Peptides against a protein of PDB entry 3V4L. Designs and how they scored, part 38

Target 1, 386 residues: chain A of PDB entry 3V4L
Amino acid sequence: GQPLAKDKVALLIGNMSYWEHPKLKAPLVDVYELTNLLRQLDFKVVSLLDLTEYEMCNAVDEFLLLLDKGVYGLLYYAGHGYENFGNSFMVPVDAPNPYRSENCLCVQNILKLMQEKETGLNVFLLDMCRKRNDYDDTIPILDALKVTANIVFGYATCQGAEAFEIQHSGLANGIFMKFLKDRLLEDKKITVLLDEVAEDMGKCHLTKGRQALEIRSSLSEKRALTDPVQGAPCSAEALVRNLQWAKAHELPESMCLKFQCGVHIQLGFAAEFSNVMIIYTSIVHKPPEIIMCDAYVTDFPLDLDIDPKHANKGTPEETGSYLVSKDLPKHCLYTRLSSLQKLKEHLIFTVCLSYQYSGLEDTVEEKQEVNVGKPLIAKLDMHRGL

## One batch from the design tools (peptide; made by RFdiffusion4, then SolubleMPNN)

Design b1_p10_7_s3 (from b1_p10_7, 5 letters changed)
Fold by OpenDDE base, seed 2:
Structure b1_p10_7_s3 (fold): chain B 386 residues (1-386), chain A 10 residues (1-10)
Amino acid sequence: as target 1 above (386 residues)
Amino acid sequence: MTELVSYSTD
C-alpha cells in the first residue's frame, strides 16, 4: 500500500539579522515560500525568523513535542552555520564573534531526540555553510544514533563549502530554495526529489564549482512529502498535537473600535510568520464635522523592541513586510511585530485617534487600550524557563 | 548584476 504518515510537522528557521555577523536576506523569502508549499502538502508548519540561541532551543523543544511514533518531522534552517567533524551547527542571531558549539544548535543532537520519538521520517534541509569553524575545537561526544533507516539530509552545499544567496534589487531566494521550490510538490521518494534538485542546481552557471547539493540518506522505504496523513485523529495525542499547532497559528479577530467623537476604526491582524504579525488600522466611519483624523497604534510591550519610527506606516513594505502586502487591505496604517517569541504576557497596546473639527485649530486625541491575548507563537510560552 | 553572497562569516 502507499505509505501513510501518522502526521506531518515542520519547523522552519530563517536567521538573517545577526548581531555580530553579516546580515542575510534570502531566508525571509525562503522560509515564506517553503511554508506555503509544505502547507499544500498537509504539513503543520511552524515558521520562525531571527531567533536567539535560547529561542532556537525552545523552538526545537516545541517541535519535538509535536513529534510522535510514525509522524514525519522536517527541519529546515537557513542562515549562518558550520560543520565540525561531521556535526552541523546552526548559528543563532545573538551568537558571539567568534562563535563556538556552546553558542549554537547541533543538528545531530536534534536528530537523536527525533529518533527517541520513533518518527516515521526525519528530513533535514540545511541551507547554511558547511565550512569548518577553526575557533571551535570541541568534539561533541554524540551518543550512537539508532539504526532507524528513515533519515534524509539535504545539504545546500558540499562539506567544507559555502552556501549562497542571490542578491538582486528585489526579493530573491537562496540558491537551494530557488531549485527546491520547483520540485517540492512532486509525488516522488524524497531522495529522488532531492537528486533532481541537485541536477537542476548543477546546471546553474552561477553556482558551478561553488555550491552543489549533497544528499545523505538511510531511507530504506519509498517515503514522499506527498504521503497522505492517516485519517481523523483517533488518539488523544493527535488531538493534543492539533490543538497545540492551532494555538500557535491563531490570529486575533478583527475588531471595530468606536470612539466618542463618532469615528469608527477597523483593527485587523495578519500573520507573515509564526512569530511575525502585521497590525493594520483603517478609518471606516468619520462624522462630516471631523475634517482630518488618523489612528495610530502605540504603547506596545517593551519585550517586543518596537521602534516607533517603523510603526504606523502608509504601506506594508515600509514596515519591512514585502510578502503578505497583496493580501492586506489598502489605505491602512501598518505596523510589523517581528519578535512575537519574546512576548511574555498578553499583547496589550493603545489605539490613539488624533482628529480635528471643522473651524477648530486644535487637534483632539482619544485613546483605547486593546488586549488581543497571546497571538500566534506567543501562545506556546517559549519563555517558561526564565 | 546578480551578486552571489556567501553565508560564510569569514
Scores: peptide ipSAE 0.410, ipTM 0.899, DockQ to the pose 0.836
Fold by OpenDDE base, seed 4:
Structure b1_p10_7_s3 (fold): chain B 386 residues (1-386), chain A 10 residues (1-10)
Amino acid sequence: as target 1 above (386 residues)
Amino acid sequence: MTELVSYSTD
């Protein structure tokens, strides 16, 4: 019969806003597009942008809690990285210059932990460089991996080579995701699918002789990303996994705020990623005596590092949100919270209504505090280890 | 113009 997955879980990490390293762009698009494709494949997807070392470790730990016997696990990473002695290292956004293995996450260590969960399939999609880091002289003593015959690595590039993105005037994918996305929904053995992606990438004149997909696999069974999930969660563990994933994706409910002046504001929330939320405000009712009014959001928790210069924009794109802008209401003010993983407390902020009456020169302000609890990934308490 | 940007830090 066709293999069944007990469940399907994916962690997608896109690092681009490095502190001490060149900034990237494609990981934003790649994580978003891959999230949408994997959701069509019935994956539970956690999608995270711009993680520190500590935040990456916690994201991996939370991902490992979603894994169990016969679950399909997929890890995608896009960002800076290196390969020493056949070990792949993902570089966090806070990594020093130069970085070492102690500042980075080893993919083979994650694989070891996934093998302890008795997973049905382990897929790694690594959109990073595989050059040697000559500043890291550490020889990782990796414990011998178990012979599970359920492992697939798709490397965006070959050993000792670079991975690339295409930078142009608009948003573009990395080279790997550009070809992967066109085939990802095909009902094929995952190694056959990746081989076809390798052939398609090999026809690209831009990367010919610079980047080539490498497939490393030990996969004894015909497993596909299209393999159906085993029916209704009958186990307590499957219920817990479903609840854990649902918590990481719970948006605040939209609110209607009423001000004393008679203005009504709709406050809404949208998820761009598991750690990225857009807040939007719209005026839904205005008394005729009020000639101008705007509803600003302010007084965010300091842990979110929200620059007021990037808040309350007339378009989602001015906040740096290019992907979900089509699904957002028009004629709002938009604020993008890009670091929800840093939120230790409830998201409390102020809605400030600034307005002017007909025949008064002075602007009047009214304020309401809003508590929306812990949105999205902030419910997982990724910081509880300090 | 399409530019290839490396994910290398070198």
Scores: peptide ipSAE 0.401, ipTM 0.888, DockQ to the pose 0.864
Fold by OpenDDE base, seed 5:
Structure b1_p10_7_s3 (fold): chain B 386 residues (1-386), chain A 10 residues (1-10)
Amino acid sequence: as target 1 above (386 residues)
Amino acid sequence: MTELVSYSTD
């Protein structure tokens, strides 16, 4: 019969905003496009940008809690990385210069933990360099992996080679995602799909002799990303998994705020990623005696590190939100919260209404505090341990 | 102009 997945879960990490290393651009687009494709494939997707070492460890731990017997697990990483002695290391945004294995996440350690879950398929898509790090001479004593089938690695490049992004005047993909996205929805065995992506990359004149896809597989079965999820969650574990995923994707409800002056504000929320939310405000009612009226959001939790200069913009793009701007309402003020993983408490903030009456020179202000609980990834309490 | 940027930190 056709293989069935018990469930399908993906963790996508895109690191770009490195502290001590060159900044990247493509991981933003690559994580977003891959998220949308995997959702069409009935994956439960957690998508995270710009994680520290601690935040990456917690994201992997939460991902491993969603894995169980016969579940399909997919890990995608785009960012800096290296390979020493056949071990792949993902570099967090807070990694020092130079970094070592102790500052990085070893993919083979994650694989070991995934094998303990008896997963139906394990897919690693590693969009990073595979050069040796000469500053790290440590040989990780990896415990012997179990002899298990159903593992697939798609490395964006060969051993000892570099991965590349295409930089244009606008948003563009990494080389790997550029070719992967065109085939990802095909009903093919995952290794056959990746072989076709490798052939397409091999035709690219830009990367010829610089980057080539490497496929490492123990996949003995005909498994595809298109394989249907086994029907309604009948097990307690499947219900828990669905609830955990739903928590990481729960947006605050849209609110109508009423001010004493008679102005009504609509406050809305949109997810760009599991750790990135857009807040938007709009004036939905204004008394005729009020000539000017603006609704600002302010007083965010300090843990979010929100620069007021990037808040309350007239367009989503001015906040750095280029991907979801088409799906947002127009004629709002927009604020992008890009670090929801850092939120320890409830998201409490102030809506400040600034307005003028006809025939008065002085601006009047009214304020309302808003508590929206823990939005998106902040419900997973990724900080439980500091 | 299309530029290839390496993910290398070197």
Scores: peptide ipSAE 0.415, ipTM 0.901, DockQ to the pose 0.856
Fold by OpenDDE base, seed 3:
Structure b1_p10_7_s3 (fold): chain B 386 residues (1-386), chain A 10 residues (1-10)
Amino acid sequence: as target 1 above (386 residues)
Amino acid sequence: MTELVSYSTD
């Protein structure tokens, strides 16, 4: 019979906005597109952008809490990285220059922890460079891995080689995701699917002799990403996992704010990623005596590092939100919260209505404080160790 | 022009 997954869980990390390293672009698109594909495959997906070392550790720990016996685990990473002595290191956005293994996450350590969960399948998709870091002479003493025969690595490039993105005037994928996305929904053994992706990538003239997909597998069974999830959660652990994932994806409810002047504002929320939310405000009712009015969001928690210059934009694109803009209402002011993982407390902010009456030159302001609780990933309290 | 950007830090 076709194998059944007890559940399917994916952690996707895209690091772009490095502090001390070259900025990337493709991880934004790659994580978003892969999230949508894995959701069509009934994966529980946590999608995170621009994580520090500490935030990456916590994201991995939360991912490991979602893993259990017979669960399919998929880790995708897009960003800077290196490979020393066959160990793959994912580079956080706060990594120093030069970085070392102590500043980075070792994928083989994550694999060890996944093996302790007795997972049904472990898939690693590593869209990063595999060059040696000559500033790090640390040889990780890894304990002997168990022989679980359920491991698949898809490396975007060969050992000692680079991974690339395509930069042009618009949104583009990394080279690996460009080919992976076209195959990911195919009902094939995951190693066969990745081999077809390798053949497709091998036809790319841009990366010929520069990047090639490498597959490492111990997978003894015919397992696919298309394998159906075993039906209703039959265990307390499965219920807890479902609840934990649901918490990390709960948006605030849309609110209708009523101001004393009789203006009504709709405040809405949209998820771009598990740690990225768009807030939008729209005027839904305006008295005829009010000629102009705008509803600005302000007074955000300091932990979110929101620059007011990037808030309250007339388009989602002006906030840096290019992916979800089609699904957002038009004629709003938009604010992108890109660091929800940093939120320690409830998301409290002010909605400021600025308006003008007909025949008065002076602007009037009214303010309402809004508490939306902990949105999305902020419900996981990823900061509990600080 | 389409440019390939490396994920290398070097």
Scores: peptide ipSAE 0.418, ipTM 0.900, DockQ to the pose 0.878

Design b1_p10_7_s4 (from b1_p10_7, 4 letters changed)
Fold by OpenDDE base, seed 2:
Structure b1_p10_7_s4 (fold): chain B 386 residues (1-386), chain A 10 residues (1-10)
Amino acid sequence: as target 1 above (386 residues)
Amino acid sequence: ETKLVSYSTD
């Protein structure tokens, strides 16, 4: 019969905004496009940008809670990384210069933990460099992996080589995602699909002799990313997994705020990633006696590190949101919350209405506090260990 | 111009 997945779960991490290392751009687009493709393949996708070491550890732990016997697990990473002694290390955004294995996440340790869950398929897509880190002489003592015959690695580059992105005047993919996205929906064995991506990448004159896809596989079965999920959640564990994923993707409902002056504001929310949300405000009703009226959001939790200079913009693009702007309502003020994983408490903020009456020079202000609970990934207590 | 940027930290 056709292989069935018990469920399909993906963790996608894109690190760009490094503190001590060169900033990247492509991981934003790559994580977004891959998220949309994996959702069309019935994956439960957690998509995260710009994680610290601690936040990456917690994201992996929450991903492992979604894994169980016969579940397909996919980990994608785009960012800085290295390979020492056949072990792959993902570099967090807060990694020091130079970084070591103690500052980074070992992919083979994650694989060991996935094998303990008795997963049906383990796919790693690693869009990072595979150069040796000469500042790290640590030989990881890894326990022997189980022989599960269900492992696939797609490395964006060869051992000892670099991965690249394309920088131009607009948004662009990394080299790996540029070719992967065109084939990812094909009903093929995952190793055959990746081999076709390798052939397509090999035709690229820009990366010829600089980057080539490497595939490592123990996969003995004809497993595909298109394999159907086994029907209705037959177990209590499958129901819990579905509820946990749904919680991590629940947006706040749109609100209509009414001010004493008779102005009505619509407050809306949109997800860009599991840890990135856009807040937008629009004036939906204004009394005719009010000549000027603006609605600002302010007083965010300090843990979110919101710069007021980047809040309340006239376009989504001015906030740094280039991907979801087509799905947002027009003529709003927009604010991007890019670090929802840092939120320990409820998202409480102030909506400030500034307005002027006809024939009065003085501006009047009204304020309303809004509590939207824990949005998106902030419902997963990624902080439970502090 | 299209520029390739390495994910290397070196």
Scores: peptide ipSAE 0.445, ipTM 0.919, DockQ to the pose 0.861
Fold by OpenDDE base, seed 5:
Structure b1_p10_7_s4 (fold): chain B 386 residues (1-386), chain A 10 residues (1-10)
Amino acid sequence: as target 1 above (386 residues)
Amino acid sequence: ETKLVSYSTD
């Protein structure tokens, strides 16, 4: 019969906004497009942008809690990285310059922990450089990996080589994701699918002789990303996994706020990623005696590090949201919360209505506090280890 | 202009 997955879980990390290193662009688009494709494949997807070392460790730990016997696990990473002695290191956004192995996440350590879960398939997709880091002389003594026939690595590039993106006036994918996305939904053994992606990438004139896909596999079975999930969760562990994933994807409900002046505001929420949410406000009712009114969001938790200059924009694009802007309501003010992983408490903020009456020059303000609980990834309490 | 940008930190 066709192989069955007990469940399918994916963690996608895209690091771009490095503190001490060159900023990237493609990981935004690549994580977003891959999230949508893996959801069509019935994966439970957590998608995270711009993680610190500590936040990356916690995201991996939470991902490992979702893994169990016969579960398919997929880890995707796009960002800076290096390879020393066949060990792959993912570079967090807070990594110093220069960075060492102690500042980075070792993929082979994650693989060891995934093998302890007796997973049905382990897929690593690493869209990073594989150059040696000459500032790191550490040889990690990795414990011997268990002999398993269920591991697949798709490296965006060869050992000692670089991975690339195409920067132009618009959004673009990284070179790897550009070719991966066109084949990801095919009902093929994952190693056959990646081999076809390697052939397609090999035709790219821009990266010919600079970047080539490498496939490393122990996979002895015909496993595909299209393999169906087993039916209704029969185990307590499967119920817990489904509940944990559902909590990390719960948006706040849309609210209608009523002010004393008789103005009504619609407050809405949209997910861009598991750690990125857009708040939008719109005036849905205005008394005729009020000539002008605007609804601003303010007084956010300090842990979110929200610059007021980037809040309350007339377009989603002015907030840095280019991907979900088509699905958002028009004629709102938009605020992008890009660091929901940093939220320790409930998301409490103020909606401030500024308005003017006909024949009065002075502006009037009314304020309402809003508590929306813990949105999206903030429900996982990624800070509980500090 | 279209630029090829490396994920290298060097």
Scores: peptide ipSAE 0.445, ipTM 0.918, DockQ to the pose 0.881
Fold by OpenDDE base, seed 4:
Structure b1_p10_7_s4 (fold): chain B 386 residues (1-386), chain A 10 residues (1-10)
Amino acid sequence: as target 1 above (386 residues)
Amino acid sequence: ETKLVSYSTD
């Protein structure tokens, strides 16, 4: 019969906003597009941007809690990285210059932990450089991996080579995701699918002789990303996994705020990623005596590091949100919260209504505090341990 | 113009 997955879980990490290293662009688009494709494949997807070392460790730990016997696990990473002695290291956004293995996450260590979960399939998609880091002389003593015959690595590039993105006017994929996305939904053995992606990449004149996909696999069974999930979760473990994933994706409910002046504001929320939320405000009712009226969001928790210069924009794009802008209501003010993983407490903020009456020169303000609890990934308490 | 940008930190 066709293989069945007990469940399907994916962790997608896109690091772009490095502190001490060159900033990237494609990981934003790549994580978003891959999230949408994997959701069509019935994956539970956690999608995270711009993680520190500590946040990456916690994201991996939470991902490992979603894994169990016969579950398909997929890890995607796009960002800076290196390969020393056949070990792949993902570079966090807070990594020093130069970075070492102690500042980075070893993919083979994650694989070891996934093998302890008795997973049905382990897929790693690594959109990073595979150059040696000469500043890291550490020879990792990796414990011998178990012979599970359920492992697939798709490396965006060859050993000792670079991965590339396409920078032009607008958003573009990395080279790997550009070709992967066109085939990802095909009902094929994952190694066959990746081999076809490698052939498509090999036809690209831009990357010919610079980047080529490498497939490293030990996969004894015909397993595909299209393999159906086993029916209704009958186990307590499967219920816990479903609840844990649902918690990480729970948006705040939209609110209708009523001000004393008779203005009504709709406050809404949209997820861009598991750690990125858009807040939007719209005026839904205004008394005729009020000539000008704006609703700003302010007084965010300091842990979110929200620059007021990037808040309350007339378009989602002005906040840096280019992907979900089509699904957002028009004629709002938009604010992008890009670091929800940093939220230790409830998301409390102020809605400030600024308005002017006909025949009064002075602007009037009314304020309402809003508590939306812990949105999205902030429910996982990724800071437990400090 | 389409520019390739490396994910190298060098």
Scores: peptide ipSAE 0.444, ipTM 0.919, DockQ to the pose 0.861
Fold by OpenDDE base, seed 1:
Structure b1_p10_7_s4 (fold): chain B 386 residues (1-386), chain A 10 residues (1-10)
Amino acid sequence: as target 1 above (386 residues)
Amino acid sequence: ETKLVSYSTD
């Protein structure tokens, strides 16, 4: 019969805004496009940008809670990385210069923990460099991996080699994602799909002799990313997994705010990623005696590190939101919350209406506090250990 | 111009 997945879960991490290292661009596009493709494949996807070491550890722990017997687990990472002695290390955005294994996440440690969950398939897609880090003298004593015959690694590059993005005047994919995205929906054994991606990458003249896809697998069964999810959740664990994933993707409801002057504001919310939300405001009703009015959002929690200079923009693109702008209402003010994983408390902020009456020179302000609870990934309480 | 950017920090 066709193989069945008990469920399908993916964690996608894109690190680009490094503190002490060169900034990247492609991880933004790659995580977004891969999220949309994996959703078409009935994956439960958590998509996260720009994580610290602590935030990456917590994201992996929450991902491991979604794994169980016969579940398909997919981990994608795009960012800086290295490989020492066959161990792959993902570099967090807060990693020092130079970094060591103690500042980074070891993929083989994550694999060990996934094997303890008796998963049906473990897929790692690693869009990072595989150069040796000569500043890291640590030899990880890897405990012996179990023989589970269900592991697939797709490395964007060969051992000791670099992975690349193409920077143009606009947004572009990394080299690996550029070719992976065109085949990801094919009903093929995952190792056959990745081999076809390797052949397509091999035709790229820009990276020929500099980057080549490497496939490492023990996959003994014909498993594909297209394999159907086994029907209605028959287990308590499957119900918990569905509820936990739904919690991480719950947006605040759109609301209509009414001010004393008779102005009505529509406040809306959109997800760009599991940790990135756009807030948008629009004037939906204005009394004729009010000649000008604008609705600003302000007084955000300090944990979100919101620069007011980047808030309340006339376009989503001016906030750094280039991917979801087509799906947003027009003629709003837009604010991008890019660090929802840092939110410990409820998202409370102020909507400030600034307006002017006909025949008065002075601007008037009215304010309303808004509590939207914990949006998206902030519902998982990734900070429970601090 | 098309620029290749490495994911290496070295």
Scores: peptide ipSAE 0.449, ipTM 0.917, DockQ to the pose 0.867

